# Peptides against a protein of PDB entry 6EJA: the designs that were tried, part 188

Target 1, 276 residues: chain A of PDB entry 6EJA
Amino acid sequence: VEYMPANPVRIAFVLVVHGRASRQLQRMFKAIYHKDHFYYIHVDKRSNYLHRQVLQVSRQYSNVRVTPWRMATIWGGASLLSTYLQSMRDLLEMTDWPWDFFINLSAADYPIRTNDQLVAFLSRYRDMNFLKSHGRDNARFIRKQGLDRLFLECDAHMWRLGDRRIPEGIAVDGGSDWFLLNRRFVEYVTFSTDDLVTKMKQFYSYTLLPAESFFHTVLENSPHCDTMVDNNLRITNWNRKLGCKCQYKHIVDWCGCSPNDFKPQDFHRFQQTARP

## One batch from the design tools (peptide; made by RFdiffusion4, then SolubleMPNN)

Design b2_p29_1_s4 (from b2_p29_1, 17 letters changed)
Fold by OpenDDE base, seed 5:
Structure b2_p29_1_s4 (fold): chain B 276 residues (1-276), chain A 29 residues (1-29)
Amino acid sequence: as target 1 above (276 residues)
Amino acid sequence: SRQAEREALLAQLAANPDTGTAFHGDGEP
């Protein structure tokens, strides 16, 4: 869908970055930057060099900010959800940034549309939320994700403490941790005091890979459930046969997978009018 | 209605390449 919207949506892009991948981040940033959008970047607490580099970028662009707080994050850690939730709160409190959609990105996940196409599409469907579900056996998903297990993030490790039950009356769902959420739903997640949001925030604070399930589950069980679209408008190079080698046992008491990285040149498939 | 809009949108996105999206969990070690 492409048309000229009368009131084009503005996007808050949230990036959670770590390590020394300054070049990769710079390539991604150049590929997705547009003057009409907003960019909020969290740098891992341990990645000081990267933090300095990102701060330099943020000083050059008025629509780029870095989180003043920094968390030490690990693969699959519950702290990733905390990072997103705090970022959402921050973004809602930024009255000078009138964003309409929250979008997260990584090097392993690319938008399939140009900026103009994305804006036109989201402007047409601004009342919808875009989360991609696993689309298979839900019981298998629960088992593979360890949602029926209790985890604690401590000392840069996800400790499996024991078994737990899914809260009664909750329909669990999940899949991709890359999503497009409208401001209204983000406001609900951030400020609602209802039992659903309160219970799920507590539940997912002890959950492995929480971002792959929290927003799906909250949305589908909320008054906003009819706004869900089972599509995140992304391309991710998933190959479980290749990417699932239980390579994260040193970090988490669980097995995990990784998608294949895209090549640097793939970033340029996301076109925008204004580039840094 | 929102339901009708959702259904129409899903139909439009049926051929989207991201339908093959997976998840990171892979079970107990």
Scores: peptide ipSAE 0.284, ipTM 0.722, DockQ to the pose 0.559
Fold by OpenDDE base, seed 4:
Structure b2_p29_1_s4 (fold): chain B 276 residues (1-276), chain A 29 residues (1-29)
Amino acid sequence: as target 1 above (276 residues)
Amino acid sequence: SRQAEREALLAQLAANPDTGTAFHGDGEP
């Protein structure tokens, strides 16, 4: 249910983009842009054309900035988490951007909720963090994700170095790498020196697909665990039978999956999405 | 309390059909 919030939340959108997706990015940007929000865009180091295009956009809007640093990210690479963590630090250091929520997006994403709906919902639940879990057997998740394996990102490849143990006393969780995090939790992740955050940052620096598990695991084992909401307020067209073909062996020493493009017959799924 | 708020929110979200979620890992090659 929508309402008019007295103190509406302001969102920091972090866009991680690569390739030649200028048209898609432009479409998404136009769909999500609002003067009261903030947009921090990371362009893959190898995507120079796209970077130039994004810079042009950033010069047109005062609430749009581009990361002065750029990483070369690969599918499943640990560097993706590094990108998010550094972006979080940057955003916290931007004192002129009083954002309340962190939301990550890719060029392939498209919002299915209006800005008013999103702002109203997050304003009502501004103390919550929204991370969607895999919702199945956690042991299967660990096995499929290779969380018990040590990976090293080097030369645009994720090398599997061997086995490792999950840290004792840690309840591992994960699922979607698309999430909505409140500023307080982002501050905790960025600046906390407690054993949990320290060890998890180290652990996940050698992890495949780290963004699908790091924030879930840190949150659920932290003093902020009671703020967890098992929902990320977005949909992705997942069909593992169609999307899992072990097609990433050339990039990572592991099998992976991809979501599928939406088709007209998939429209019914949009109608079944949870509403605020 | 935050706990009560969380539970209320989860109850609200549970009233809607789940579109399902997945993850990218698919095991050892």
Scores: peptide ipSAE 0.284, ipTM 0.731, DockQ to the pose 0.643
Fold by OpenDDE base, seed 3:
Structure b2_p29_1_s4 (fold): chain B 276 residues (1-276), chain A 29 residues (1-29)
Amino acid sequence: as target 1 above (276 residues)
Amino acid sequence: SRQAEREALLAQLAANPDTGTAFHGDGEP
């Protein structure tokens, strides 16, 4: 028997999409759509066709909105964090959308929970934040991510300007840029004027792949640190041997990786996922 | 307590298989 919460959480799904992946987006949308949740979609400024398609979808569903602002995002760009932060602010200002959790999704994610399971689970743990850490050598993470390097996003490129220091007293962490954040923490990130949030926003505005570290770092160093759960309730097929080819050097002055497609032989891993 | 709940949750979720190192950075070119 599945747990049925008396006050089920409602989820704000934030989708950051680009290119011409209309069919993929449609499939994903259909898979995750529920009348009780909310969907806020940002379409890359350069993806006008996709934007038109998404607008059409948003007109068909009252709980689907498209960002009136659009950013030109690039792989690893600091603008991705800006997109999330602005989306969070927008969502907090939408008083007619009483969401409890902020969730971003990608087509690369494999959902390990049904909607009912997810809602039940998050309703049980509504005070928690779910961010998956790299789980390895933190120094290696910093080095590989280039967190000790200063980057500037300009003209659709991430320029490496030089070295920088990690702010003193800050415990840096990170990993997956796919997370589940409760409204309370989103409010903190959005509206707090404390030194932590202020400094981290500034620091990460010059950071490569900021979404993979910003929320982790802010959360772990905040008064909300005890709410962190090292799991994002999803899986992504990572194989650095296959996915790390420095294929983004034309966009960023750094090497990067991509997740891999799941294969039928990977199905056994899906069956081994923990259930709430 | 929140700490106990967190630990219990982490234990529950620990059964998830490792899909690899889940970050995109790969160092200096």
Scores: peptide ipSAE 0.286, ipTM 0.728, DockQ to the pose 0.634
Fold by OpenDDE base, seed 2:
Structure b2_p29_1_s4 (fold): chain B 276 residues (1-276), chain A 29 residues (1-29)
Amino acid sequence: as target 1 above (276 residues)
Amino acid sequence: SRQAEREALLAQLAANPDTGTAFHGDGEP
C-alpha cells in the first residue's frame, strides 16, 4: 500500500525518560521498535529504578543503547538541551549506527503514523528538517517563554537572574520541542564552530525551555535554513486555557503550561491528519 | 529544486489540523 523506498531512512530515536514510568516506557518502546532503527535512551540521574529497567531492555536489543552519562533534569531546565546535544554527539560518533534522522520522544509520546508511513515520508524528504513553530506573534512567544530573561539551573531549580538581550541579527523562533532533524543538520549543530552555533549554545545554556527554541533558531539562521518544514508530524493536545495554571512556580521562576491528554472524543482530530 | 520540494511538502502538510499554541512558557508569575 505504501511506497517502498529503495533506500529507506533509518531513525535514531532519542528517549529522555524519568520517574517510574517503566510500564509506559515499555508500551511505547514496543509500539515504536523496529529492527532497522536505533534507540538511544537517557534516564534521569535520579531515576535509578527506571535506569535498571532500561538497561535490561538495552541488553536484549543490539540497536538499543543507554547513555553512559546521566543528567538530573527538571521541568524547563537548560540541562534538557545539554542532554539532546550530548546525545547527538554520541550518536554521530557511533559509526556502527548509520542513522539518517534524529527524533526525540518521551515516555508519553506515541507516533501517530505507522513505521512504513513515517519511513516512506522521511525517505522522500530526507534533506528536510521538521520543526513546528508557534506560528503566531513572535514577540509574544519571546515574552511568554522568557527568552529575554536569564535563567540558571541550580539545585533542582531554574533561577531567574535578570534580563538579557536577544542576540543582534538573530531571528528567534520556536514552538514544539518535538522535532525530526536530519543527520546533516545534526552534524552542523554538533561540530560547527561558526559564530551562530557557538553563540546560541552559550545563550541557551541560560534559557528556560531551551529545546522549544534552540533548534528552530539555529536552523532558521543557518546555511541550512531552506530545509525547514513547519511541521513535526505530530499531534499534541494543547489547550492553554486548561493547561496553563502556573503550576511549575515551585520549580522555575516562571509560569508554564502542559499539554492535555487526548480523550476519546478527540479522536476525530486524528482523522484529519494528512498522509505522507 | 529543494525550494520546490519544500513548497510541495508544505502544501501537502497544510491539511493537518491546528494543534494550538505548542509551547510551554506562560510568562512572568
Scores: peptide ipSAE 0.274, ipTM 0.726, DockQ to the pose 0.656

Design b2_p29_2_s1 (from b2_p29_2, 15 letters changed)
Fold by OpenDDE base, seed 2:
Structure b2_p29_2_s1 (fold): chain B 276 residues (1-276), chain A 29 residues (1-29)
Amino acid sequence: as target 1 above (276 residues)
Amino acid sequence: SAEEEEMERIIAEALAAGLVRQEPVNPFA
């Protein structure tokens, strides 16, 4: 017997898309589309063709909108966080969209379970936030992520300017840049004027891969810290055997490890267990 | 703690439900 919630959560899916993968996006969209959810799509400023395609889709569905503003973003860029933050503000200002959860997606994202299963689960835990931590030594994480380095996004490149210190009294955390956030926490991040949110927004405006750490850090240091679930309901394919290399030096002045695409032989990873 | 146990239960339920999605390496690639 499948549990059917009396008050099912409604999800705001935020899609950040880039390039010319219109067909891929369309396939993904069809797979995740439901009339009870909301879809807010940001198309990179440079992706005009894709933007036109997405606009056409948005005109066909009342619960699909495209950001009127468009940023030129790069992977790992600080502008990605800005994109999320602005989209959160927009979504909160859309009073006609009563969403309960914020979920970020890319064009390459694809669900492997049904909408009903997701909704049932989130409806049961609607007061929780789902972020996956790195699960390693935090000091090492800081170094590897370059959190103690100052970056500037300019000319489609993340320039490393120098060193910086982690703010005192802040427990920095991070991991996956894919998360599920409840509306309450999104409201806090968007509208709070406390020192934590203000300071972290400033700090992460000069951060490499900010989405992998900003929300984790803010949540864990906030009054909402007890709502954190160390699982983002996603699988990250890390292959340690591949090692770390400078894969994106052309756009980022940093070297590190990146997750891998799933391969058929990686199917066993779907049986992951919870971390202790 | 009770909170930790609750978190573990939530995670366990999520895993049992198979609520996972593929994460791309670079959504801008």
Scores: peptide ipSAE 0.031, ipTM 0.589, DockQ to the pose 0.017
Fold by OpenDDE base, seed 3:
Structure b2_p29_2_s1 (fold): chain B 276 residues (1-276), chain A 29 residues (1-29)
Amino acid sequence: as target 1 above (276 residues)
Amino acid sequence: SAEEEEMERIIAEALAAGLVRQEPVNPFA
């Protein structure tokens, strides 16, 4: 759908990048850049070269900023959620950036539709939030995602500490960690002190792949639940040959028992990764 | 219901839009 909206939405693109994917990032950035949008880029703490390059870009465009804080994130790490949450807070505090939608991207993302199409669509549905659910049995999802397990991110590793219970009265959901969130919902997530947001932030601080489930769960259990659209406007090319099971065992203690598994009693000896 | 139909319409439109492409890669590798 493409039309010229009277009040076009402005998008805050949050880019979470790492490694040496400078060329990919540059290509993607050029493809998605528009003067009316905003770009907030987080570079992994370990990616100094990339950080320097991104800083150079930010100096060339007034609507491009780099996070002054940098986290060392890992795949599936709880710190990724922290990165998004802090970015959301930062963006809300930037009064000179009147954005309407939050969209997260990686260097691997690339637009397949025009900016006008995106803006037109979001302008038409500016009160909605776009999160893609797994579309499967929820119990299976919980097990597969390890939501009933307690994890701790430490030393670039997700340590499994043991079993846990999902909070009562909460309907958990999840799917894609790529989403489009309207400002109102982001405000709610950022500033609400209700029991839901508070409990979920705590719960997901010990969750594997939290970004795939946190926003879904919070939204669906919140007063904003009616704004959910089960689509994130993304096309993912799945590699049929690659399985996800134990693929990143070196990072995550998810597959079976390992020497790196901790007991709940050991929890007090560990500290969480630093948060902004 | 009307609300359900509207939601279905939105979803259908969103599916048709297919705005962003991504590949399943480890962004932290």
Scores: peptide ipSAE 0.027, ipTM 0.562, DockQ to the pose 0.016; fails the geometry check
Fold by OpenDDE base, seed 5:
Structure b2_p29_2_s1 (fold): chain B 276 residues (1-276), chain A 29 residues (1-29)
Amino acid sequence: as target 1 above (276 residues)
Amino acid sequence: SAEEEEMERIIAEALAAGLVRQEPVNPFA
C-alpha cells in the first residue's frame, strides 16, 4: 500500500488505560499522535494519578479528549465492554470529530508501521471491519471463554452465577479484544434496536471477557457480516507472554486465557509481521 | 471464488500492514 488516498480516513483512537504507567502511555501516545486523528481516553476510576496526567495531555491537543465518566474496570469484567460501548456513543455524538474508524488501544500497545501506511490501508478498505478470530474449534472456544456461563460483575469481582444458554440462531465467535471497526458498524452497534443488538448487549452484560466476543458475534450475525476481515492488524510479543495461569482467581471465578495470544511456535509469523 | 480471493488478498495486506505490537499483560493489574 503505497498510494496516496484521495479521501484519507480519520481514526478515533480509544485508549483504555489503568495504573501508574504514565511514561509508557506518553511514549505510546507520541508515537501514534497525528493532527488528523482523534484520541478519546478512558482512565480507570481508581487511577487518579494517571487521570491527572492524561488530562494534562488533553489540554495540549484539541483532538484529544478524556471521558468525563470513568469506570472501575477489572480483568475479565463486563464493564470493559460497557466502556467501549459508551465511548462509541460519545464519539458518534461528537459532531466536530468526523472519524471513520474506531481503534482501541492500551498503554502496552506500540505502533510498528507509519501513520501513512495505516491510513492508506484503511482508506483502501474503509468499508471493512477488522476482528481477529480465535482460529480454533468454536466449541472449545465457547467452553474456555465461559460463554455458556453466567457472570455478574460486582464489587470488583466477576461472580460465576451458573450456567446459561447461548441464544438460538446466534453464531458465536470471538478472539482478540483489539479491533478496528468502521463508523458504519459502530453506528449500527450503538443505535440499532433490532433483536440481535438488543439481545447481545443483554447477553454480554453477564459475560466474562465480553470484548473478546461481543463485536465478533454481533458483526457476523448482522447485515454487515460480509465486512469482516479476520485480522486486527495487531501482533503480540510472545517473549513477554505470561502464559495461561489462574493468577487472577481473586478477581474472576474462572481460569481462562486470551485465545489470540502468540505462542513460541508463532515466532516466525511474528517476525514476518514485524519486518518493515 | 472471487469473494474468497478478495478476502485472502485483504488479509494478506492486513498482515503486511501490521499496526500495533501489544504486550500480553493484564491491563488491569
Scores: peptide ipSAE 0.114, ipTM 0.688, DockQ to the pose 0.018
Fold by OpenDDE base, seed 4:
Structure b2_p29_2_s1 (fold): chain B 276 residues (1-276), chain A 29 residues (1-29)
Amino acid sequence: as target 1 above (276 residues)
Amino acid sequence: SAEEEEMERIIAEALAAGLVRQEPVNPFA
């Protein structure tokens, strides 16, 4: 029996979807949908068919909305962070959606545990932010992520322009681009005009894979630093053979690792995780 | 520190609840 919190958190699920992942999205949506949560879906500007499908879904549920704006995002692109930041602003401006947590998802994600379990846990730790760090030394992380390099997203490509300096006094961190953020921190990121947020927004607008580091860095250097939990409550399929190659060299002037879609051979991990 | 211990506790609770089972993967190696 799972404990039912007196004031259960309500989650804003931000779904960033693209391509032809209609079936996956539908499956995931059915699995994660709850009347008490909110679903804000961004469909890539180039994915018109998917957009039409998502719009159809949004019309059926009052707590499902589609972003009126659409970005053409690329792997590793700075535009992904822009997507999250704009969605955060939108969600904060939706006064009729009293959400407590921001959770980003892709069409490839799937819940491991029940909604009740997730809600119970987050309700207990509603003041925390869940971000998974890389687990290595930061110097190596900076080099591997190219944080000391300047990138420009243009013409569906991340151009490496040259070297840059990391702002002084900033402790850079990062890891997974999948996170759970509480509303308070999202408000801070969205509306704060302090030097930290301002500088980091500028810095990460020219960053490769910004979502893997922006929120980590901002949080750890902010007055909210004590709310960080080094766990994003997710299983990421990191197959080095498949995901740590220069597989996206055609769109980025960098080589790095990216998570892979779960395959049937990964089923054993789900079984292990699903076990109580 | 007390703060670190608290964070570790939270993570432990999450794991105990079965919400996450993370494999020791270093994607930045």
Scores: peptide ipSAE 0.030, ipTM 0.567, DockQ to the pose 0.017; fails the geometry check

Design b2_p29_2_s2 (from b2_p29_2, 13 letters changed)
Fold by OpenDDE base, seed 1:
Structure b2_p29_2_s2 (fold): chain B 276 residues (1-276), chain A 29 residues (1-29)
Amino acid sequence: as target 1 above (276 residues)
Amino acid sequence: SEEEAEMQAVIEAALAAGLVRQEPINPFA
């Protein structure tokens, strides 16, 4: 139920964008913008046109910043995790931005609920972390995600090098690469020097689609494990027919599924998932 | 378990608030 919280949470929205979809990004930005939140935007190193557009936006709003560093990320690349981790570090070092939650977005995302609804909910559950798990056989997940395989990102390609073992004593989990993380957990991931965080950062630096599993795995094996909620409060268009193919063979030595852009024909799915 | 019950309560609260849940990941269906 929507209510006015006494101490409303403030959200750091991290936007990872690429390409030339400036109009789409602008539309999405206008839809999610609020003066009480913070927006940290990473533009792919190769997307100079988009970078110029985003810089213009950042100059108009005091709570919008663009990463001074830029990575050349690829689909499924390990560098995507690096982008999130560096963004988290930057955000924690911004003492003038007192954010409570970290939320990642792409240019294709769009809010379905109001800001007030989101803030009210997160304010009530500010101590929780929201990550959606695959909800199936974990062994199958490991195999299909290639977690038992070693990958190297080089020359804008994810090279499969060979087999590897999952670290002993670690319960691997994963699912959606869209998540809502509270500041406390982000601080842990960023600054902890324990074996879990250290080993997982190393492990996932050679992992395909690391963002789909890294934060899940770290959280569930950490002292913060009891804060996990198996729901990321999103609709992801996992159209198997369209998304589950070897469409990125030129980029990754692996076959898998990726989320697709929403089409008008997908509206029926919104109705199904948005219902209480 | 108590942990599962707590998680379920949060999910139900999210639904009651009209927040959207994510569909299962198709590659594992």
Scores: peptide ipSAE 0.031, ipTM 0.574, DockQ to the pose 0.033; fails the geometry check
Fold by OpenDDE base, seed 3:
Structure b2_p29_2_s2 (fold): chain B 276 residues (1-276), chain A 29 residues (1-29)
Amino acid sequence: as target 1 above (276 residues)
Amino acid sequence: SEEEAEMQAVIEAALAAGLVRQEPINPFA
């Protein structure tokens, strides 16, 4: 049932895009575009053609903007977190964009539900934050993610420098690097000067795949911890055979898992999710 | 528990409103 809430949430879609996925991005954009939402697009510094294409799109819609700054966001790089954090700050400073939720997307994402369904859901749970946890042993997660290791992003590479300790008293968590965050929490992350936010920003500036853990960890250790929902409203294909390997050795001194493309054999997952 | 059941319902509802991600291995290829 398409429920139209009296006060529908407005979404700030932050699109972090790179490469040559212009057609895919266009398709995805058309699928998610709505006049009541906002679209803030960051194009990788190395993707000039894509940037030009995105600029063209942004000129056609008043609720579409492109980041004036551009970062080189390598896979697993700390710069990706910086991109999100800066985007969050920018969006909070845009007083003409009264968004309620922050949703990060890539060019490879595609909605499986209607805008009305998404808005209705988020409007009902507007005080919640949606982050999907790994659902495994936390100690194993720490090891596999390399959270107990120090990394430095330099020259488009994540260099492993050595071991480190997780700050005492912090409950580390993580999972998906895709999240739906309410404005209140984004404000907290952006402007809070408490020890938690400050230390975590510092800690995660030397972290591999920081976006998969930063927001989880901050949220769970914050005064907003009770707002966490262990779901990111996304379907991601995780295939151990294909995705859990050292496939990014050229840019990361670590081995781990990454999302994979959906294959026809993965269709059953879509069917399961599509059930009302 | 009731709280657990409620949370589960939220999760299930969230899944119903989900997005699909399909990322290439090399985004710069």
Scores: peptide ipSAE 0.024, ipTM 0.491, DockQ to the pose 0.018; fails the geometry check
Fold by OpenDDE base, seed 2:
Structure b2_p29_2_s2 (fold): chain B 276 residues (1-276), chain A 29 residues (1-29)
Amino acid sequence: as target 1 above (276 residues)
Amino acid sequence: SEEEAEMQAVIEAALAAGLVRQEPINPFA
């Protein structure tokens, strides 16, 4: 249900992009762009052409910035979490950007609702954090995610080094690597020096697909645990046939799933609303 | 609990607004 909020939330969209998906990025950007929001774009260190294109866009809009630092990330790499964490810090230090929510996006994302709908909803529930959990057996999740395994990102590869223990007293959770986080929680993750945040940052620096679990785990074990909503309000092309294969074995010593880019054949789904 | 009820209300509101993921992102499904 839409309404006109008196104090509409402003969103910081963090786009992590790589490769040659310039056209896809452009389409997505046009679809999500609004003058009241902020866009912070990280381009993979290896994607120089894309970086140049994104820089051109950023020069045209005052509310679009590109990270001055660039990481070389790989699928499932721990560096992806580092990218998010650093971007969060940057965004918090940008005093001229009064954002209320942090939303991560990739070229595989596309909006299915209007900006007004999103803003209205988030404005009503601005104190909440939206993450989607796996919704199944947690032990199975741990095993399949390899959370009980130690990984090292090196030479564009996630090396499986051996077994590790999950810290005691921590309720591990995860699922989607797409999240909507309020500024307060982002501040906590960024600046807190408590044992939870410190230990989890260390733990997940050696984790495969850390973004699928880090924020869930930190949130649920934090003083902000009561703000979690198990719904991330997103649409992603998740074709199991294409996304859940061991096709990344050449760069990761593990098998997992990855979201896929939307194709014209998928467009019909944008017009549908279904409960996940 | 009251907290659970509140969270459920938020989820329901999201559903009513159509602000939901069409397909679940669950690699374990």
Scores: peptide ipSAE 0.030, ipTM 0.566, DockQ to the pose 0.033; fails the geometry check
Fold by OpenDDE base, seed 4:
Structure b2_p29_2_s2 (fold): chain B 276 residues (1-276), chain A 29 residues (1-29)
Amino acid sequence: as target 1 above (276 residues)
Amino acid sequence: SEEEAEMQAVIEAALAAGLVRQEPINPFA
């Protein structure tokens, strides 16, 4: 029997999209669209055609809005975190959108379960935050992510400026930059003036791939630390051989990894993880 | 511990309500 929530959560889907993936986005959007949820779409500043298309969609649905501001983000760029943070602020200031969860998506995301299943699950665990950790040695993670390095985003490039120290007393964590955050935590991140949030915002403004670590780190060091679930409800194909070849060296003074396309040969893995 | 067991149950349940990435995730242009 499927759980039926008495007070179903409403989701703010934040879509970060770019390029020419209009058809893919449309397909994904249709798959995740529901009248009770909210959709806030950021289109890369350079993707004007896509922006026009998304605007057309937003005019058709009252619960779909496009960010009036647009950033030109780059792989690994600190500006991505800024995008999320500003989106969070915007969403919190939209008093007519009573959302309970923040979920970030790209055009490459696709639901493998029904909306009802997702809502039922989140309604049951509405006080939790879902962030997937790297699941490896943390020291190694820090080194590989370059968290002990100072970066500056400038001229569509992430410049490595030098070394830096991890703030004392902070337990750094990270993993996936795709997550599900409850409104309460988003409010905390957005409006808190405590030392943790203030320092972390500053720290991660000079961080490579900040979205992969910022929310994890803030959450785990915050009064909300007990709300963390080490699962982001995502299935991502990772293959070191394919995804870790410094493919973005032209953009970032660092070698990072990215997820890979699912191939038919990966189907067995998908089945194992998708059907518990 | 009970807490660990509960967390594990949540994780397992979460997998049942998941999303899939069909292509490499690149939110950057």
Scores: peptide ipSAE 0.027, ipTM 0.627, DockQ to the pose 0.018; fails the geometry check

